# Designs tried in a protein design run: peptides against a protein of PDB entry 3OIQ. Part 159

Target 1, 212 residues: chain A of PDB entry 3OIQ
Amino acid sequence: KNRIFVSSSKDFEGYPSKAIVPVQFVALLTSIHLTETKCLLGFSNFERRGDQSQEDQYLIKLKFKDRGSERLARITISLLCQYFDIELPDLDSDSGASPTVILRDIHLERLCFSSCKALYVSKHGNYTLFLEDIKPLDLVSVISTISTKSTNSSKHSSSELISECDLNNSLVDIFNNLIEMNRDEKNRFKFVKLIHYDIELKKFVQDQQKVL

## One batch from the design tools (peptide; made by RFdiffusion4, then SolubleMPNN)

Design b1_p27_3_s4 (from b1_p27_3 with E6P E9A S11K P12K E22K E26A)
Fold by OpenDDE base, seed 3:
Structure b1_p27_3_s4 (fold): chain B 212 residues (1-212), chain A 27 residues (1-27)
Amino acid sequence: as target 1 above (212 residues)
Amino acid sequence: EYELDPETALKKGESAKEKLDKIIEAT
């Protein structure tokens, strides 16, 4: 089945009112919502949408209908948080009540780049994006990928039909949007407030700011 | 089969953030 690369969550406005479409996107993790009954992830590429908020542009649902799917959801959240150094309350509390986790505005402290595979499922014009797969991306690797694309198309034949160009264009767009947010005095996002703000990220941002 | 939950399903043109805000407020 051909997976569609999605560069904007506005693309879903044009999608069929009754369909199942496999999609992929790259975005920053912005929110985690884990309760006893639901697991949701918010993502954004921070595309400007008039007066609409730039956070949580993608709402991704994890299956949470039985003990097996609940366990998989909790493990997925745990592994993502471990990868991004996001502090979670101990999910393994011996008291059989799994703690509620509600995190918002994750991008204000950490740039959590993620490649997501999802199913767009629609009925009667309503839709849900169901998570199929998630790959956290290392920030150093993201920076390197953006910086090196000026010269070496080494055709590593990854058999995924998704253009390596689409992934990189989305990564560039995210950084450009973050740079614009950083320049806006009214925007809460500032690169210097990131916990992982280092010399490499600083240099990269400074170099990108000269091109914009 | 994938069932759409009206509490989490988005309408066309609905803000995902606004939907998430409503879900959090209801929690």
Scores: peptide ipSAE 0.694, ipTM 0.961, DockQ to the pose 0.846
Fold by OpenDDE base, seed 5:
Structure b1_p27_3_s4 (fold): chain B 212 residues (1-212), chain A 27 residues (1-27)
Amino acid sequence: as target 1 above (212 residues)
Amino acid sequence: EYELDPETALKKGESAKEKLDKIIEAT
């Protein structure tokens, strides 16, 4: 079955009430919820939804049913947090108590761009997005990709049907939404409060702000 | 088999953030 690229989490409202659909999206990691019984990730592209909050627009579940799936979930969270320089408690502590991790509003300190593959699973109009794969994206690479869009269609015929256009459009939309949030005095998000705020990000934001 | 858990499954039109808030409050 072909994987569907999702540009908005609203797309799921139109999805079948009983289906299994492979999907892919790009978003910022906003939340981590790891307990003894569950592992959840929140993501957002910060799309405006009227009076609804812009955070945690995608809720992604990791399988957490047995010791093998629990270990895989914990390793996945550890590797993701290592990549984004997110400090976690030791997840392998011999103390028999599984460490609980509850992180919210990660985007206020770090822009954690992620390409996610998931399974949309629905029954009786209820749905869950199960994580299949996650690729963290480097911010410098994201900025470079958005900035260089103008010339080289290298036709790499790699059979992953996601057009570089869909990925790039989603990355641009995320930055535009963040710029709007940064301009809003009531919004807590500010680029200058990011731990990794540097001259490159500053320049990129200033250049994008001139187009909006 | 993929079993939907009522605690973590979303209804159509349900806010994912509001669902996560409820899950966190219940933890």
Scores: peptide ipSAE 0.696, ipTM 0.961, DockQ to the pose 0.847
Fold by OpenDDE base, seed 2:
Structure b1_p27_3_s4 (fold): chain B 212 residues (1-212), chain A 27 residues (1-27)
Amino acid sequence: as target 1 above (212 residues)
Amino acid sequence: EYELDPETALKKGESAKEKLDKIIEAT
């Protein structure tokens, strides 16, 4: 079955009330919720939705039903946090309780671009997005991809080609939304408050602001 | 088979953030 690229989490309002649909999107990691019984990730492209919050627009569930899936979820969270340099609260190693991780508003400190594959699973009009795969994206690589408008039509083979156009358009949309949030005095998001705010990101934002 | 958990499943038009807020409050 062809995987559908999702540009907005509103697309799911039009999805079947009973289906399994493979989807993919690119978004910023905004939340991590890991407990003894559940593992959830929040993502956002910060699409404006009137008075609705721009945070946590995608709620992604990791399988967490048995020791194998729990271990895989915990390893996935650990690897994501290591890649993005997210400090997990010191999991006091001496408390025999499985460490609970609740992180919110990650985008206020770090831009964690992620390419996600998920299964949209619906029943009786309710749905859950189950994580199938996640690829963290390097910010320098994201900036370079947007800046170069790389027409690299590399004719690689007939497997589920994410349109490089869809990915690039979504990355541009995310940055445009962040620029709008940065301009809004009421919005908590500011580029200058990012821990990794450097000269390259500053220059890129300044150049993008001239096009908007 | 993928079982939907009512605690984490979204309704159409439900805010994912509001759902996450409720999940965190119940934790």
Scores: peptide ipSAE 0.689, ipTM 0.960, DockQ to the pose 0.850
Fold by OpenDDE base, seed 4:
Structure b1_p27_3_s4 (fold): chain B 212 residues (1-212), chain A 27 residues (1-27)
Amino acid sequence: as target 1 above (212 residues)
Amino acid sequence: EYELDPETALKKGESAKEKLDKIIEAT
């Protein structure tokens, strides 16, 4: 089954009203919603959409139907948060009550680049994106990938049909959108407010700002 | 295998953020 690379969550407006389509996208993690009954992740590429908010443009659902899927969802959240240095309340509640985690606007403190594989599932014009796989991306690696303008089509094995170009373009677009947000005095996003704001990120942003 | 939940399913053109806001408000 060919996986479709998605550059914008607007692409889903053109998708079939009854389908199952494997998709992949790259975006920043913006929200985590874990309750007793649901697990949702918000992602964004911060594409400007008129007056619409730029956060949570992708709503990804984790399967949460049984103890096995719930455990997998909780482990997934724990591993993502560990990777991105996101503090979670202890999910090991001895109290039998599954802890609720509601995090919003994660991008204001941390750039959590993620490569997501999902299933677009639609029925009667309604759709849900179900998480299939998630790979957190290291910010240094993202910066390096953008900076090198890798025209090197490394013939990565034919199974990941994402053109290296699509990935790179999406990463560039995200950074460009963040730079625009950073320049906007009304926007809450500022690079200097990121917990992990370092000399490397500072230099990269300064260099990208000269091109925009 | 994949059931759409009305609480989490999006309509075409529906804001994912607005949907998430509604889900959070209902929690």
Scores: peptide ipSAE 0.696, ipTM 0.962, DockQ to the pose 0.872

Design b1_p27_4_s1 (from b1_p27_4, 12 letters changed)
Fold by OpenDDE base, seed 1:
Structure b1_p27_4_s1 (fold): chain B 212 residues (1-212), chain A 27 residues (1-27)
Amino acid sequence: as target 1 above (212 residues)
Amino acid sequence: KEEELKELLEETDEDAEEVKEYQKLLK
């Protein structure tokens, strides 16, 4: 089955009430919820939804039913947090208690761009998104991609053609939404409060603000 | 893989309630 690129989490409202659909999206990591019984990741593109929270627009479940799936979930969280420089409590605590991790509002401190592959699974009008794969994106690479409109046709294997256009459009939309949030005095998000706020990001935001 | 997809489809109602509960905790 071909994987569908999703530009909005609202697209799922039009999806079949009983289906299994492979999907892909690009969004910012906003939350991590790891307990003894479940693992959820929150993502958002910060699309305007009226007065609704713009956080966690994509809730992604990791399989967490047996020791193998639990181990894979914990490794996935550890690797993501290591990549984005997110401080986790020590997951290797010999205490036999599975450490609980609850992180929220990650985007207020770090822009964690991620390309996610998931299975949309629906039954009785409810749906769950199960994580299949996650690729963290480097912020410098994201900025360069938007700035150059570079068709870096890295000819990666023909079967996983995310339209490079769909990826780039989603990245632009996310940045535009962040710029709007930064301009809103009521919004907690501010670029200058990001831990990794540097001269490159500052310049990019200033240049994008002139086009909007 | 087909059996795994069937299992995921059977559990979706329970999984959706867990997600709704999580969304309530985020508000």
Scores: peptide ipSAE 0.135, ipTM 0.769, DockQ to the pose 0.903; fails the geometry check
Fold by OpenDDE base, seed 2:
Structure b1_p27_4_s1 (fold): chain B 212 residues (1-212), chain A 27 residues (1-27)
Amino acid sequence: as target 1 above (212 residues)
Amino acid sequence: KEEELKELLEETDEDAEEVKEYQKLLK
């Protein structure tokens, strides 16, 4: 089946009430919820949805049914947190208790751009998004990609290609939404409060603000 | 959103068997 690129989590409102659909999207990591029985990742593109919170627009489940899937979920969380320099509570506590991790509002401190592949699974009008694959994106690479409009058509095999246009458009939309949030005095998001806020990000935001 | 998160947190992993069946069809 062809994988569908999703630009908005509202697209799922039009999806079948009983289906399995492979999807992909680009968004910011906003939350991590790891318990003894479940693992969820929250993502957002910060699309305006009235007065609702803009966090966790994409709630993604990691399979958590057996020792193998639990281990894979924990490794996935560890690797993501290592990549984005997110401090986790010590997962290695000799206490034999499975560590609980609850992180929210990650985007207020770090821009964690991620390319996700997921399965939309629906039954009885409800749906779950199951994680298939996740690729963290480097912020410098994201900024460079938007700034240069470089359609560097890397000739990767035609069957798995996110349209470079769809990726770039989604990244631009996310930054535009963040710029709007930064301008809103009521919004907690501010670029200057990011731990990794540097001269490059400052310049990029200033240049992007002139185009909006 | 808190209700949607709560619903997704309350959802059983029943769908994970359909995911396994689908993944077998892709192979």
Scores: peptide ipSAE 0.047, ipTM 0.665, DockQ to the pose 0.042
Fold by OpenDDE base, seed 5:
Structure b1_p27_4_s1 (fold): chain B 212 residues (1-212), chain A 27 residues (1-27)
Amino acid sequence: as target 1 above (212 residues)
Amino acid sequence: KEEELKELLEETDEDAEEVKEYQKLLK
């Protein structure tokens, strides 16, 4: 089955109540929940959903059933946090208790753009998204990709069936949503509060604000 | 792969309740 690109987590409301569907989306990392028995990642594109929290619109489960899957989950979290410069407690602590990591509102300090591949698995009207793959995206690369209308359809092999258009549209939508949140006085999100807020991001946001 | 997908389908109800409980803790 081909992988489906998902632009909104609302798309899952229309998905079959009994299915396995490979999906892909792009979103900001918003939360990490690692316990002794579970590993969840929260992501959001900050699409407006009425009075609902715009955080954790995609809850992605990492397999956490055995020592092999637990190790893979911990390595995945460590590598993501290393990439985004997120401080974690040592996950390999010699104390036989697995460290609990609970991070929330990551997007208030860092824009952690991530391309996620997941399995949508549904049964009895419930669904779970299982992580298959995650690619962290560099913010400078994201800004450059949006700013350069990608006219370079150069030769990426047919196996990455994600339209460069779908990726770019999702990245633009996320920035537009963040601009709206930044304009809202009640919203905690502000670009100037990001740890990595620089002249490049400032200029990009100012240029996008002229189009909105 | 088919057995792994079967196991994922068997746990989906439990996993979905866990995700719902986590979402309640975030609100």
Scores: peptide ipSAE 0.142, ipTM 0.772, DockQ to the pose 0.903
Fold by OpenDDE base, seed 3:
Order: C-alpha cells, then sequence, then structure tokens
Structure b1_p27_4_s1 (fold): chain B 212 residues (1-212), chain A 27 residues (1-27)
C-alpha cells in the first residue's frame, strides 16, 4: 500500500472505521509519556482547532507489550532526547521501578521537528497511531529547506513516495502557526524563549512575518 | 481532548497485534 502523507490530524476523522493505513506526517514533538505500561509521543502542527488544545494533535503509541518492545521504546526516547538536547530526568531512580518520563510543552523550549511514519489502525470506529519510524529534523535544515523553495527543484529522485512539496508545505504551515502563536499575547509560545533561539532563527522568523 | 486522549489511551491490545501483523507483511 502507498503511504499517505497527512497534513492535518483531522484527516483521520474521514478514515475508515476498520482499516490499517500507513501514514506519514511532519510535526513538532510536544510531549513524551513513558510509564510502566505505555509509551506515547505527542506531536502537533499547531493547527487552529477552535477551543481545543493545539498540543498533542498527533498522539503516537510506541508498542509496549514485551521486554523487546519496551526496550525499543526506551531507546527511541533516549535517542530523540539526545538529538534534540532534551534533558531526561535521571532514570536512575534506585527504587527498581521502571523509569517514568513525563515531559510536556516541549515546543515552548525547543522546536523538535520530526518526520514520522505511523500506522493508522482502526477496528471499532476508534483509531490508534502506532509509530513505525521517526526521523528528527535539524532546525537549520528545516529553515534552509523553506527558504530555498523559490529556486531550483534539483530532481533528486528520492524514491520516497511522498512529495518533497508536501513536507515543505507542512513545514511552512507549522512555522506560520508558530508565528501566529508568537503574536498572540495570551499564548505561552514565544520564539525568544526557545533555548536555541539564535540570529538565524530570528532572521528567518522576521522574514516570514513580512509575508504573513 | 481529554476524552479523546483517554479513548486513544484505552485502545485495545488487538490494534497493536494488527500493527505487528502488518509490519510482518512489509518485511
Amino acid sequence: as target 1 above (212 residues)
Amino acid sequence: KEEELKELLEETDEDAEEVKEYQKLLK
């Protein structure tokens, strides 16, 4: 089956009540929820959904049923946190209890762009998104990709079934949504509060703000 | 959203078995 690119988590409302659909999206990592029994990653494009929270629009489950899947989930979290420079609370609780990690509002401190491959699984009208693959995206690379859209699609035939256009459009939409949140005085998100806020990001945001 | 999140959290072990079966067919 071809993998479907998803631009909005609302697209799932139109999906079949009984299906397995391979999907891909790009979003910001917003939360990590690791307990003894579950592993969840929250992602968002910050699409405006009325009064609904803009966080955790994509709730992605990692398989967490056996020691092998639990180990893979923990390694995945560790590698993501290492890549994004996210401090995990010391997992070394001497208490012999499995380490619990609850991180929220990650986007308030770090823009953790991620390209996710998942399986949409539905049986009874409800659905679960299971993580298949995750690729963290470097912010400098994201900024450069958006900025260079104006000149020369060099036909790199990346055999990825997903158009480079879909990825780039979603990245632009995310930045536009963040710019709107930054302009809202009631919104907690501010670019200047990001730990990695630099001259490059500042310039990029200022240039995008002139187009919006 | 808390209710939708709760529903997604309550999703059954069966859905995760279908994911495993599907992933085996891709290999």
Scores: peptide ipSAE 0.059, ipTM 0.673, DockQ to the pose 0.044

Design b1_p27_4_s2 (from b1_p27_4, 10 letters changed)
Fold by OpenDDE base, seed 1:
Structure b1_p27_4_s2 (fold): chain B 212 residues (1-212), chain A 27 residues (1-27)
Amino acid sequence: as target 1 above (212 residues)
Amino acid sequence: KEEELKELLEETDEDAKEVEEYRKELE
């Protein structure tokens, strides 16, 4: 089955009521919810949905059924947090209780761009997104990609149907949405409040604001 | 993979409730 690139989480409202569909999207990590029984990741591209919350537009479940899947989930969270410099309590604590991690509004402190592969699984109109793969994206690399319009049409083999163009367009859309949020006095998001806010990001935002 | 996909499909109703409960905890 071909993997579908998803540009909006609203696309799932039109998906089949009983299906299994491989999907891919790019979004910002917004939340982590790890308990004794479940592991969820929240992502958003901050598309405008009227008065609805823009956070956690994509809720992605990690398998958490047995010791093997639980371990894989914990390793995944640890590696993501290590990559994005998110401080977590030690998940390997010798105390036989699995540590609970609840992080929200991650995007207010760090822009954690992520390319996600997931399975859309639906039954009777309800759906769950199961994580298959996650690639964290470096912010400097994201900025450079948007700035250079790298039309490196490298002939990716016919099996990777997701065009570099779809990824780049989604990254641009996310930044445009963040710029709009930054301009809104009522919105908590501000670029200057990001822990990693530097001269490069400042310049990039200023240059993008001139095109919008 | 087919057995795994079947298992995932059988649990979707429970998983969807957990996701919806989590959304309500965020509101």
Scores: peptide ipSAE 0.121, ipTM 0.730, DockQ to the pose 0.902
Fold by OpenDDE base, seed 5:
Structure b1_p27_4_s2 (fold): chain B 212 residues (1-212), chain A 27 residues (1-27)
Amino acid sequence: as target 1 above (212 residues)
Amino acid sequence: KEEELKELLEETDEDAKEVEEYRKELE
């Protein structure tokens, strides 16, 4: 079955009330919710939605039903946090309780770009997005990809033809949205408050601001 | 946010069965 690239979480408003649809998107990691019984990841492209919150526009569920799925979820969270240098709270190892992690507003400290594959599942108009695969993206690589006009290097890696164009357009849109948030005095997001704010990111943002 | 999160948190074991059936069809 063909996987659908999703540029906006609003696209799901037009989806069937009863369906299973394989989807893919790129977004920033905004939240992690890991408890004893559940695992959710929040993502956003920060698309303007009027008075609605721009955070957690994509809520992604990890399967959490048995010891195997729970272990996979915990490993996934650990690997993502390690990749993005997210400090997990030292869970007091002495309480035999499963580690609980609740992180919000991750984008205020770190830009965690991620390419996600998920299953859209709906029954009665309500839907769940189930994680199938996640690829963290390096910020330097994201900046380079946007800055280099995609030469159509037809490196057809034979895997599912998500157009390199769709990915690039979504990455540009995310940065444009972040630039708008940074310009808004009421918005908590500021590039200069990012832990990894460097000269390269500063220059890139300044160059993008001239085009907007 | 809390309502949508609550809905996704309340999502039934049935959705997860349909996802598992769909995965088996892809194998």
Scores: peptide ipSAE 0.086, ipTM 0.677, DockQ to the pose 0.044
Fold by OpenDDE base, seed 2:
Structure b1_p27_4_s2 (fold): chain B 212 residues (1-212), chain A 27 residues (1-27)
Amino acid sequence: as target 1 above (212 residues)
Amino acid sequence: KEEELKELLEETDEDAKEVEEYRKELE
């Protein structure tokens, strides 16, 4: 089956009440919820949905059924956090308890762009998104991609890859939404509060703000 | 969203069985 690119988490409201659909999206990591029994990743593109929270628009489950899947989930979280320089609480607590990680509002400190492949699974109208693959995106690469509007990715017509257009549009939309949030005095998100707020990001945001 | 998050947090492994069945069909 072809993987469907999802530009909005609202798209799932129109999905079949009983289906398994391979999907792909690009969003910011907003939360990590690793407990003894579950592993969830929250993502958002910060689409405006009235007065509702813009966080965790995509809630993605990692398989967490056995020791093997649990280990894979923990490794995935570790690698993701390592990539984004997210400080995990000391998972090495000698207490023999499975390391619990609860991080929220990650986007307030770090822009963690991620390309996610997931399975949409529904049975009775409710759905779960199961992580199949995650590719963290470098912020410099994201900025470069948006700035260059590179038209050249003609070669890989594999029905499983996001089109360069879909990726770029989603990245632009996310930044536009972040700019709107940054302008909103009621919104906690501010670019200047990002740990990695540098001259490049500052310039990029300033340039994008002129287009909006 | 908080309700949906709560529902997703309360969900059983049933959907994950369907995912596994689906994967086996693709092999």
Scores: peptide ipSAE 0.068, ipTM 0.649, DockQ to the pose 0.043; fails the geometry check
Fold by OpenDDE base, seed 3:
Structure b1_p27_4_s2 (fold): chain B 212 residues (1-212), chain A 27 residues (1-27)
Amino acid sequence: as target 1 above (212 residues)
Amino acid sequence: KEEELKELLEETDEDAKEVEEYRKELE
């Protein structure tokens, strides 16, 4: 089955009430919810949805039903946090309680761009997105990709590659949404409050603001 | 969003089995 690139989580409103559809999207990691019984990752492209919170537009479940799936979920979280330099509370607390991790508003401190493969699963009109694969994206690489592709249409027409155009368009849309949030005095998001805010990101944002 | 989150949290063990079956068909 061909994997569908999803540019908006609203696309799922038009999806079948009973289906399994492989999807892929790019978004910012916004939340991590690990409990004794569940593991969820929240992602967002910060698309405007009226008065609704722009966080957790993509809620992705990790399978968390047996020791093997629990281990995989924990490893996935650990690797993501290591990649993005996110401090996890000590998961090794000697209290025989399974470590609980609840992180929210990750995007306020770090831009954690992620390319996600998921399965859309629906049975009775409700749906769940299950994580299949996640690739963290380096911010410098994201910035370079957006900056360079205004010129180079590389014709790599391999049918499995999500159009390099779709990825780029989504990355541009995310940055545009973040720029709008940064301009809004009521919005908590500010680029200057990011831990990794540097001269490169500053310059990129300033250049993108001139195009908007 | 809390209601949508709750609905997604209430999704059944069967959906996760179908995902696993589908994944095995792709491997």
Scores: peptide ipSAE 0.077, ipTM 0.668, DockQ to the pose 0.044

